# Designs tried in a protein design run: peptides against a protein of PDB entry 3C66. Part 126

Target 1, 189 residues: chain A of PDB entry 3C66
Amino acid sequence: KSWANLFEKNDFFFRYKFYLEITAYTRGSDEQHLKWSGLVESKVRLLVMKLEVLAGIKIAHPFTKPFESSYCCPTEDDYEMIQDKYGSHKTETALNALKLVTDENKEEESIKDAPKAYLSTMYIGLDFNIENKKEKVDIHIPCTEFVNLCRSFNEDYGDHKVFNLALRFVKGYDLPDEVFDENEKRPSK

## One batch from the design tools (peptide; made by RFdiffusion4, then SolubleMPNN)

Design b2_p24_2_s2 (from b2_p24_2, 9 letters changed)
Fold by OpenDDE base, seed 3:
Structure b2_p24_2_s2 (fold): chain B 189 residues (1-189), chain A 24 residues (1-24)
Amino acid sequence: as target 1 above (189 residues)
Amino acid sequence: MKLYPWQIKTIERIKKEMVFEVEE
């Protein structure tokens, strides 16, 4: 069985208390984003492998499919705002100030030709070996290596005005709304 | 090994964000 078939969406976002979000951002063309996000996605398995060998991590399981979204992004400040606010239920409401691109509105003249920020987000469910109710976890090394690997792959990906990559540690109750269906209840604290 | 400026910034940010406390 292919690695991609190992995980079903159905309970993935309820299975873990903790998640690592990996978001590839592109302020440019769809083509640029496809290349960038595709690269990032292709390297996630390497990050997982590096996480799995850490003593504090019991399980690191990637969700196999990315979540895709795009926003009208007329300014660099908007792009920075997206990167700051995206990926947490607590902060994602700030994105309501921007126009989400949808299949219904993508052909509107005001949206069609507007600058856009594209987002592709991968999720890794995390389980930890918690001793004594609390554990300090440090995963900065494999995460840094991952970012360096992605950004150094092509010289173009060094342009932070266009391409960005963020990692966010998120608790299950603070996952973005996009991961849940309308009929699903968000996990409680 | 020469680190690029963006790498230094990235390392600093990731060190801050990817060190956390977890509870049961």
Scores: peptide ipSAE 0.513, ipTM 0.863, DockQ to the pose 0.630
Fold by OpenDDE base, seed 2:
Structure b2_p24_2_s2 (fold): chain B 189 residues (1-189), chain A 24 residues (1-24)
Amino acid sequence: as target 1 above (189 residues)
Amino acid sequence: MKLYPWQIKTIERIKKEMVFEVEE
């Protein structure tokens, strides 16, 4: 399969057993999020390049389109909860306690002017060179460099009350529901 | 290079989360 084919959703979320999720969080304005997420997204390819050269990684393929969502986020605790619970099918149901902002409800008075947390998530499909039954993989260096690169780009991005960036290693069967269409069956273990 | 507190925390977190075992 050509690299170009990975730019389409197709079977991307079924192709790999493992994924790296990169989520940019913003509790602030949509404009702030656009700048922040745009920066993060622009650097993902650099992370991919660094991952590809690691001996334990056979393949690192980005899904180039971000997944975007936003929640009413009245408190900092809610923001922390979002960051903790988002990105895993096991935990994402906790987000149901928050109001998801949609095109249908965004103009509602209770939502329009409410504090919001914006999320943009990029996915990297990972395939590993597993020579033995189990392999220890360490990707902390390129990931750290990536986060530092993004966070240090602008002084404003150091404000963790507003801007956050998380990386999560997720197995295919534990991917968030957002990556699947309604007619798609979640991958099994 | 002086690391900010958030950088230290981030590094520690990433070290924990981005080191994992994979199975076939």
Scores: peptide ipSAE 0.519, ipTM 0.865, DockQ to the pose 0.654
Fold by OpenDDE base, seed 1:
Structure b2_p24_2_s2 (fold): chain B 189 residues (1-189), chain A 24 residues (1-24)
Amino acid sequence: as target 1 above (189 residues)
Amino acid sequence: MKLYPWQIKTIERIKKEMVFEVEE
């Protein structure tokens, strides 16, 4: 299948059993988030290149469009909760306790001036070389190098109260709802 | 080169989360 097909949503989130999620978090201004998320997104292809050369990985294909969301985040505990619960269908319902910022509500006085957490998420579809029905996969080296590259780009990105970066390995049936259209059925376990 | 505290925590977390078994 051509790379062109991967640039469209189409069946990307049905094509693989496994996905790597890369999420950039910012508790601060939209300007801070644009700079941080833009940097992270610009480096994803370097991570893909390093994943592709691993013997256990058959395919590593990025979805090129980021998923964007933001929440009212009045406390540091709320920010930690977002980072813990986001990125999995199993846990994302906990985010319902927070106010999601939308185009419809962003101008409300209670939301407009509230502290916010911004999220930008990139996805990589993964296929593995499984010789004996089971395979042990270790991708910690390229993932560590990726995080170090992003966080070391600017000294400000070392402030975990503002900027965070998470990588999550997720099975297709446990992808967040955001990746599916309203009429699409979630992959079964 | 000496690692910063955030780098150490990151490495430890990634080593835990990015090593897994997959099945067909």
Scores: peptide ipSAE 0.512, ipTM 0.863, DockQ to the pose 0.647
Fold by OpenDDE base, seed 5:
Structure b2_p24_2_s2 (fold): chain B 189 residues (1-189), chain A 24 residues (1-24)
Amino acid sequence: as target 1 above (189 residues)
Amino acid sequence: MKLYPWQIKTIERIKKEMVFEVEE
């Protein structure tokens, strides 16, 4: 299979048992989010390069398309809840308590002028060098460097009330529903 | 290099979350 095929949605979320999720959060304007998420996305390749050279990692392949969503987010508590619950199938149902912004509802009076949280998520498929059926993996150094690089790029990105960045390790069977089409079956445990 | 409070918190969180065991 060609390198180009690894970036197709067709089988990307079925190819790996493990994924690293990178989510940029913004509670502010769409313009603020565009700049923030664009910066984060532009640095993902650097993280991949750093992961690839680690002995415990056999493969680190990024999915090139970000997944984007936004919610009405009237309070800081709601923003914290989004950051806590987003990114796994087992917890994402909690997000149903918030209003998802869609093209169909974005012009509604209750949504149009409401405070919003914007999310952009990048995925990296991971394969590991497993010896003796188990492997301990430590990727905290490149991940920390990545977050620091993004947050330090502009002084404004230090404001955690507005801008946040999270990394999450997720198993394939626990990926968020957003990565699958309605006709696709979620991977089994 | 001077670390700001948010950086320290980030490092601590990532150290916890980005160390894991994987199985076949």
Scores: peptide ipSAE 0.512, ipTM 0.862, DockQ to the pose 0.643

Design b2_p24_2_s3 (from b2_p24_2, 9 letters changed)
Fold by OpenDDE base, seed 5:
Structure b2_p24_2_s3 (fold): chain B 189 residues (1-189), chain A 24 residues (1-24)
Amino acid sequence: as target 1 above (189 residues)
Amino acid sequence: MELYEWQKKTIERIKKEFVFEVEE
């Protein structure tokens, strides 16, 4: 498959059994989120490089386009709920309790002036070197370095009430609905 | 490197999920 085919949405989310999700969260302005998510996205390549040199990882392939969403987020508890439930098909239905901001509703008075949580998610497809029946892969060092690199870039990013960064490991069958088109069937177990 | 509590929780979750058992 050509390099171009690897970045086609449909092929990417069916190619791997495992994915690492990197989500930048912002409860604030759109401008704050653009700066924060842009910084996180700019460092993903460094994380990939650090993952690729680990013996247990055969392939670490980033998807180039972020997935973006925003919710009306009136309380801190709502913001914590978003961070807990987002990123897995098993838990994402809990987000239906919040109002998703869309191009169709963003100008409504109740939405326009409401506090918002912004989400930008990057995906890395993972293939592992499984030589024995049981393989343990430890990626906590590169992930920790990545989070600290992003958070320490600007003092403002230390405010966890506004800016957050989460990494989640998911199986292909448990990817969020956002990565599939309406006509695509979710991967089976 | 010192981590905040939320960072520790994220790392621990990742560690737990990266244990693979392959059934032959």
Scores: peptide ipSAE 0.252, ipTM 0.771, DockQ to the pose 0.363
Fold by OpenDDE base, seed 3:
Structure b2_p24_2_s3 (fold): chain B 189 residues (1-189), chain A 24 residues (1-24)
Amino acid sequence: as target 1 above (189 residues)
Amino acid sequence: MELYEWQKKTIERIKKEFVFEVEE
């Protein structure tokens, strides 16, 4: 597949067996989320560069666009649940207990003024140098450096009640439903 | 460098997720 095809949604999420998900969470205002997610997104390229130089990684390829979603989030427990359940097909059904904000419902009185959790998710496709021997790949250093870079940028981002950042390693068959079109079949194991 | 508890949890989670068997 050409590099051009890797930037297209349909080809990207079928191209790799493994993905790194980077999700910026905000329980607050849209303005707060815009600043936080924008910062995180601006640093993803640095993470990719650090991943590419690791001996165990053959390819680290970012998807160009973030996935945006928001939920009505009345409690801190709801916010913790979102962070625990989001990013995996196995667990994402738990999010159905919360009201997803959509263009169709955002103007409803019960939704418009409700506390919200905002999510912005970036994806990196990973190809490992798995030749004939089980090679241990360890990416904890670049991932930790990335989180530290984002969290230390502004003192306000240290407030975990408002701002959160998660990295998740996911297999292609366990990607969230949001990455596939309605007519696309999820990759099998 | 002393890591914060949230950093330790993040590192442990990432390490755990890389312990996978490639099933053919």
Scores: peptide ipSAE 0.262, ipTM 0.772, DockQ to the pose 0.344
Fold by OpenDDE base, seed 2:
Structure b2_p24_2_s3 (fold): chain B 189 residues (1-189), chain A 24 residues (1-24)
Amino acid sequence: as target 1 above (189 residues)
Amino acid sequence: MELYEWQKKTIERIKKEFVFEVEE
C-alpha cells in the first residue's frame, strides 16, 4: 500500500469508523516540543506500514497534518490530566479547566511566562476487515513498537515529566472537536 | 529495553484497546 493516497481534511474524519490518535506531549519549551513532536511525526509512517500488514486491518490512512494545541500547565497533575482527558470528545471538556494558549492570548503576561504543555496529534483512519460475524482486531504490537521507537530515540524522551506519547483508539463519533470545522456535524454512532 | 512507567501505562492502555467488527 502506498502513502500516495492521502486524503484532504474534507472527509477524512467522516470516512472511517475508527481512528488511532497519536499525541506527542511536551511540558517544557517550544523547542523541546518541536523536536519531540517532529520525531514522533516522522515515525508515524512506520506505524502505518506496520498496521497495514495486519490481517485485520483493511486500511490505515494517516492524516498528514498534525493538530497543535497548548495549555498553561502549572502543575504535574495538570499535565497528567491533559494526557488523561485529551483525545476524546467525552472527556475533552475537562481541558476547559486549563487556559488554552491561543494566538490572541499568548502574549499576555500570565500566559507568556507560564509553564505550558504542548500537544501535537496525528490521526490514522482505520478500516477493518470483517471476515467473521465478530472480528477482533488487536493492534497493540505495532503501537507498542512505535512508542518504544520514539521514546528510545533519545534518552531525554524517557523523561515522562517533560515528554509523553499517547496512542488512543477512538471511534469517529468520539473524535475531539478540533478535527471538525465549526459548521461540521460530528459523526453519529 | 527498559520501559519507563509512562510507556508501561501507555502499553497497558493500548493492550486494552481492541476493535470488534460485527457484520451487518
Scores: peptide ipSAE 0.273, ipTM 0.772, DockQ to the pose 0.530
Fold by OpenDDE base, seed 4:
Structure b2_p24_2_s3 (fold): chain B 189 residues (1-189), chain A 24 residues (1-24)
Amino acid sequence: as target 1 above (189 residues)
Amino acid sequence: MELYEWQKKTIERIKKEFVFEVEE
């Protein structure tokens, strides 16, 4: 299969047992988020390259389209909660306590002028070389380097009250609902 | 650059999850 085919949604979220989620968070303006998420997205390919050279990783394939969402985020605690709960089917229901911004409600006065947290999430499908009964793979180095690369690009991105970046390792059955269509069945364990 | 505490936790979480077994 060509790389081009891997960038289509199709069966991407069913193809791998494991995924790495990369989420850029912004509690600020849409303009701030556009710049921040755009930077992070531009560096994902570098992370993929660093992952591919690890002996334990057989395949690291990025999904090219980011997933976008935004929530009303009145407090810093809400922002931390979003970062803690987002990215896993097990925990994402906690986000229902916050107001999701939609095209239908974005013009409401209570939402329009409210502080918002913006999220852009990229996914990397992972396949590992499991040749032994037990295989341990450690990807903390390339992930750390990736975060440092993004954060150091501009001094403004050092403000963790505004800009955040999280990586999450998830199994296919625990992917967020956003990656599946309504007619698609979530992968089993 | 020093990682933010939340980011450190994320890295530690990833490290803990990378133990796999061969399916028989």
Scores: peptide ipSAE 0.235, ipTM 0.765, DockQ to the pose 0.371

Design b2_p24_2_s4 (from b2_p24_2, 8 letters changed)
Fold by OpenDDE base, seed 1:
Structure b2_p24_2_s4 (fold): chain B 189 residues (1-189), chain A 24 residues (1-24)
Amino acid sequence: as target 1 above (189 residues)
Amino acid sequence: MELYPWQKKTIERIKKTFVFEVEE
């Protein structure tokens, strides 16, 4: 398939067995998140380039659009919970304990003035070169370099109370619900 | 160059998470 075909949402999240999720978190203002997430998103291509040259990786293909969400986040414990539970179908149901901010409810007084956690998530589809039915994969170097690049861009981004960055390796059957349409069936284990 | 505390924690987490075996 062409690159254009791989960038189609419907095909992308069914094409690969494995995905790398990159999530930028911000507990603060929407302006803070815009700057932070924008920076992270701007560096994803560099991570892809570093992944592509690894012998164990056949394909590293980014999905071009970020997934955006925000939650009412009144406490630091809530913020930690979001970071722990988000990004996996197995654990994302725990987020139901928090109020999801939507276009329909964002103007409600209880939501409008509440502390927010903002999330922007980028996805990279991964295909591996498997020899002899198994392959040992090590992608810690490019991932570490990516995190360092993002976090070191501005000293303010070192404040983990406000800004966080998580990378998660996820199998296709464990992708969050957000990547599928309501009528789509998630891949089976 | 000495790493900041957040870098050390992040690197350790990444090493644990992103060294794995995949099977067909």
Scores: peptide ipSAE 0.251, ipTM 0.711, DockQ to the pose 0.631
Fold by OpenDDE base, seed 4:
Formats: sequence, C-alpha cells, structure tokens
Structure b2_p24_2_s4 (fold): chain B 189 residues (1-189), chain A 24 residues (1-24)
Amino acid sequence: as target 1 above (189 residues)
Amino acid sequence: MELYPWQKKTIERIKKTFVFEVEE
C-alpha cells in the first residue's frame, strides 16, 4: 500500500497497533507556536526515515496533518500537567480541568486574554517485525536525534518554559479521542 | 558534542521510554 493511501484519517488510526506521537507544546503566543510547531512538523519526515531503516521496524508511516488544540494555561503547573496528561486516552480526561479554547469561546474576555498552551501533534503509525510473538524494540536513538535537531535549531527553543517537545509511544486503543470521529469506535485491546 | 542540561534529561527520558517490547 502506498503512503498516499495511509494519509486518510479514517483508516490510519485503525491500521496500526502502535503509534508514535510527536507533540509540540508552546506556552506563549500563537506566532511562537506557529514557528515552533512548523519546525517540528518539517522534521518529522526525517524521523520517519530514521525509524524505517531500523531492523525491528517494518513500517513507519506519518499521518500528513497535525492535530491542533489549545488550552487556557494560567500557571506553569498547568503547563506541566498538560504535557504529562496529553497523548493518552487513559490520562487525557485530566485535561478537562482546563478550559479548551474553541472557535466558539475564543472571543470571551476570560479566554482571549488568558495565557495559553498550544499543542500540535503528529502521528506515526508503526508496524514491527515481530518474531516469536515478541520483540524488543529500541528507538531511543532516532528519537533523541530528532529532539536534538528540533531543540537546537534556534536558541529560543531551549526555553522549556515556553517551548516543549514530547514523543510518546502509544497503542492504538489508547490513542487520544481527537483522532477519532464521533461515529468511530475506538479500537479494542 | 557538549550537551545542554535539558538534552541530558531528554536523552535519559527517551532511553527509558523508547526501549520496549511489542507483541503480535
């Protein structure tokens, strides 16, 4: 199957048992996030290339579009909480304690002027060469190189109070709700 | 190459997180 066929949302998040999530976080301006997330997104294909050549990885296919969200984030603790809880269905309910910014509420004074955390998440579907029902996989090298590449691109991106980057290995049944449509049933374990 | 403190922490986290076993 060509990569082109994998870029449709409907099948992508049901096709793989495993996913790598790449999330760019920004607690700052929309402009700051646009630059940061754009950089991260531009480097995802390099990560894919590094992953797909690993012996244990059969397939590494990126989803073409980022998922974007933003939350009112008044404190640094809130920002840390977002980074800790986002990216897993098991933990994402904790984010309900924060105000999600939507097109409907963004003009409210309490939201408009509030500090915000912006999130852009890219997904890579992973298929492994599993022998004898189990395989040990180590992808820390390409992931580390990717993070270093992004963080070192500009000195400003070293400020963890503003810019953050997280990679998370997630099973299909534990993907965030954002990747599924309302009518889609979450994959079972 | 000299690593910044954040890089060291990140590398450590990545090493712990991205060494795993997968099953069929």
Scores: peptide ipSAE 0.222, ipTM 0.702, DockQ to the pose 0.649
Fold by OpenDDE base, seed 3:
Structure b2_p24_2_s4 (fold): chain B 189 residues (1-189), chain A 24 residues (1-24)
Amino acid sequence: as target 1 above (189 residues)
Amino acid sequence: MELYPWQKKTIERIKKTFVFEVEE
């Protein structure tokens, strides 16, 4: 399947009612994050393949480009907060308490040398086979295998103080603001 | 298959989180 032609950003985040978010977190160096996130990203296609074979899943479509962000993260508690609050519109406002690293502020002395949390987020659009208005879906096996695959690849990735990986099931109306352009309206319930 | 300690916790969390009902 040539997936290359399906990756038009323009309507991806409006096309599906449900999304699976995969976020790689790194509290450390940019180099550490590049290695970790690169590994996670390289394995997403394997997860998609395993999701597609589940009876309850009609379509699993990955968005090919990761969303990148970084925050000043002075404490471990801040790092835990990021992992808890990131990934949904409902909770992401809590991240406003942290300083977002931008191209405009990255050279400031207070930011340049500060501990940082790096985030890379991949999205998978999901369509389900719903026969009777409601369908019970269980995707824990593919997700577990994916996490195990990523975490066991290198011993260093077992350090939860530095490297973390989260999967989140999110409805389209609750996607983070980062996936929408300024002129795009968030999907309604 | 021997599971690492972190895997046990992660598997349990994933199992609880990723069993859900979807509606049209």
Scores: peptide ipSAE 0.237, ipTM 0.707, DockQ to the pose 0.610
Fold by OpenDDE base, seed 2:
Structure b2_p24_2_s4 (fold): chain B 189 residues (1-189), chain A 24 residues (1-24)
Amino acid sequence: as target 1 above (189 residues)
Amino acid sequence: MELYPWQKKTIERIKKTFVFEVEE
């Protein structure tokens, strides 16, 4: 299956048991996030290429469209909380403590001028070569290289108060709600 | 090349997160 066929959502989030989530975080301006997330997104394909050549990985397919969200983020602790809780269905409900910025509320005075955390998340579906019942997989090298590549591209991106990058390995049944349509049932274990 | 503190932390996190076992 070509990557081209995965550009459409279709069954992408049902196709794999495992996913790698790449989330670019920005606590700052929309412009800052656009640059940061754009950079990260532009490098995801390189990560995919590096993953594909690993013996333990059978398939690494990117979902090419990023998922975008933003929250009112008044404190650094809130920003840390977002980074800790986002990306897993098990923990994402904690984000309800923060105000999600939507098109409907973005013009409200309490939201418009509030500090915001912007999130852009890319997903890579993973299939592994499991020859035995259990396979040890190590993808830390390409992931580390990816993070270093992104963070080192501009010295400003080293400011963790503003810019962050997280990679999360997630099982399909624990994907965030954002990847599913309202009429779609979450994959079972 | 000496790694920045954030790099060390990131590498450590990545290593812990991305060395895993998968089962069918």
Scores: peptide ipSAE 0.222, ipTM 0.696, DockQ to the pose 0.664

Design b2_p24_3_s1 (from b2_p24_3, 14 letters changed)
Fold by OpenDDE base, seed 4:
Structure b2_p24_3_s1 (fold): chain B 189 residues (1-189), chain A 24 residues (1-24)
Amino acid sequence: as target 1 above (189 residues)
Amino acid sequence: SSADIEGRIENVKKHAKFPFYVEE
């Protein structure tokens, strides 16, 4: 059984109330990001396995395709801002202060050779075992272990100026716009 | 079901309170 066969794209981001976003950040070259994001993506299945064995987690289903974006990122402060604001609908509008790199503008002189931050984001839908009105679920340990696993794979990935990795627990109604099609309405609160 | 808080783990640092609680 493959996860890819479990969901259609349009259903996945409406199926769960909770999502874990895994974003690999690279402020550097395309090649650097390809290697870093590829590594992170290759390890997501291990995180899923660790989440699934938690008593409070009923289901942890990954969306198998990453979401890719890149921004002109002139400064380290801009890079920090991207990492802070990305991944939540309520905060992502702050990214409008930066230039999004698109197929239409990537060859412009002001963009082509500019420093860039690359983002690759994987999503895990979460369903919980709710037996009581309030149940405690701790995903911090497996998530931290995942980050450490990725960071320790290569010494180069210890450079926080270039490579970063963040996991964000997000409610479905606060998913970034990127996960929805133009004609789709985001889930309500 | 709902969770009382959102969480974030950035690199090796904890930026949100884990564990979190899930309600019906």
Scores: peptide ipSAE 0.096, ipTM 0.737, DockQ to the pose 0.161
Fold by OpenDDE base, seed 1:
Structure b2_p24_3_s1 (fold): chain B 189 residues (1-189), chain A 24 residues (1-24)
Amino acid sequence: as target 1 above (189 residues)
Amino acid sequence: SSADIEGRIENVKKHAKFPFYVEE
């Protein structure tokens, strides 16, 4: 299969057993999120490069497009809940307690002026070289360097009340529902 | 194949170094 085909959504989220998801969170303005998420997205390639050279990593393949969502987020506790529950099929149902902002509802009076949390998530598919039955792969260093790089880029990004960044290592069967179409069946364990 | 350890790195918090274990 060509590299071009690997960037198709229908193939990407079924191709790997493991994924690294990178989520930029913003509780603030759309403009703030655009800058923050744009920065994070621009650095993903550097993370991929660092992952590719690790022993035990066969492939680190980024998905081409971010997944974007926004929620009404009236409290800091709601913002913490989003950061805790998002990114795993096991926990994402908790997000149903929040109002998802859509093009259809964004002009409603209860939503238009409400505080919002914005999310942009990038995915990296991971394939490992497993020589033995049980292998150790440590991605902590490149991931930490990536977080530090993004957070230190601008002083404003030090405000954790507004800007947050999370990296989550997930199994393919535990990917969020957002990555699958309605007609697609979630990968099995 | 399974990963024995689920990893999450958040913000600039210092984390203890631990490997992800992958088993097939």
Scores: peptide ipSAE 0.031, ipTM 0.632, DockQ to the pose 0.166
Fold by OpenDDE base, seed 5:
Structure b2_p24_3_s1 (fold): chain B 189 residues (1-189), chain A 24 residues (1-24)
Amino acid sequence: as target 1 above (189 residues)
Amino acid sequence: SSADIEGRIENVKKHAKFPFYVEE
C-alpha cells in the first residue's frame, strides 16, 4: 500500500505487526488539553525521523490523526488508573468503571461540571529489517528524548497532576478497541 | 517477528519500563 493510505484509517491498523502509541493526558480543562496535546502532536514527526534512522527500523509511519477520548475523573487515583490501563486491549476493560464522556452525555449536569481526564493518542506503525533478525532494536533513547522535549517546552507541563505523556510499544493484536470499526476484527496473534 | 518485551515510557521519571526490544 502507498503512503496515501496512511492519511486515512483504511488498513493502517492491520498493516504492521508493531505500533508505538503516544498518549497525551490532561486532568484539567479542555483548553489546557488542547494546548498540551497540540504541542505533543506537533513534535511526533521529529520522533518519526529519529526512529527512521535506526538501523533496525525499516519503516516508521505515523497515522496523522489523533484519537480523542475523555473520562470523568474525580480522583487522582482514577487518573493514575487511566494512565495504567489505557492503550492495551488486555487492560482497557478496566476503564469501563469510569464514565466515558460522549457528545450525547457531555451536557448532563453530572458530567458537565465533573473533573475530567482528556486523552489524545497518536500511532506510529513500525516495520523492522528482517536482515537484522539477530540484532535487537532499542527505541527507548529516541522515545525518552521525545518525552523530554515535550515536557521541557513549558514549565507548566512539568505538573504531573495535570499533564502527562506516555509512550507504549504495542503488538497489533493488542491494539485498543478504539482503532477498529464495529465491523472490523482485530488482528490475530 | 516478535517483541522481546513490551515497553512503556511514562513521563521519563515515572513508571518507565525499559527497554523497547524487537526481534525479527
Scores: peptide ipSAE 0.054, ipTM 0.725, DockQ to the pose 0.102
Fold by OpenDDE base, seed 2:
Structure b2_p24_3_s1 (fold): chain B 189 residues (1-189), chain A 24 residues (1-24)
Amino acid sequence: as target 1 above (189 residues)
Amino acid sequence: SSADIEGRIENVKKHAKFPFYVEE
């Protein structure tokens, strides 16, 4: 399928066995997050380009729309927990300890003025060239370059108390629940 | 097929390689 067909959710999260998750985190204002996540999002295509030229990667297709979420995040430890637990079905249940901000609750006094952690997550579907049934693919370089590119864009983004960026390699069966509709069954192992 | 990843890249300060093995 062409990239154009992957702009819609469709079967994107069923198409690949492997995904690269790119999550921009912001513990601060929504405005701060908008700038940070917008920057990260704008650079994803560059990462894709770098991934596509790797011999071990057959396909690197981005899902072009980010997934957005936010949590009440009263402490720095909570923020670290979010960064650690988010992005994997295996661990995401830990996030239930935090208050998810929704359109329904965002105006509640206890939530409205509470410190927030904002998350924007981009996904890249990956297919690999496997010649010998066991291949080592190293995407460290392009991923690191991507992080550095984003972090270096503005000096403010060096503040890890506010701005964070994580890349996670995830198998399809371990994708977060957010990528699936209620009527969709999670891929099995 | 499976893949084994040895690391996660988190920010600039956290050093973890992102090599992974893919097996079919």
Scores: peptide ipSAE 0.091, ipTM 0.737, DockQ to the pose 0.169

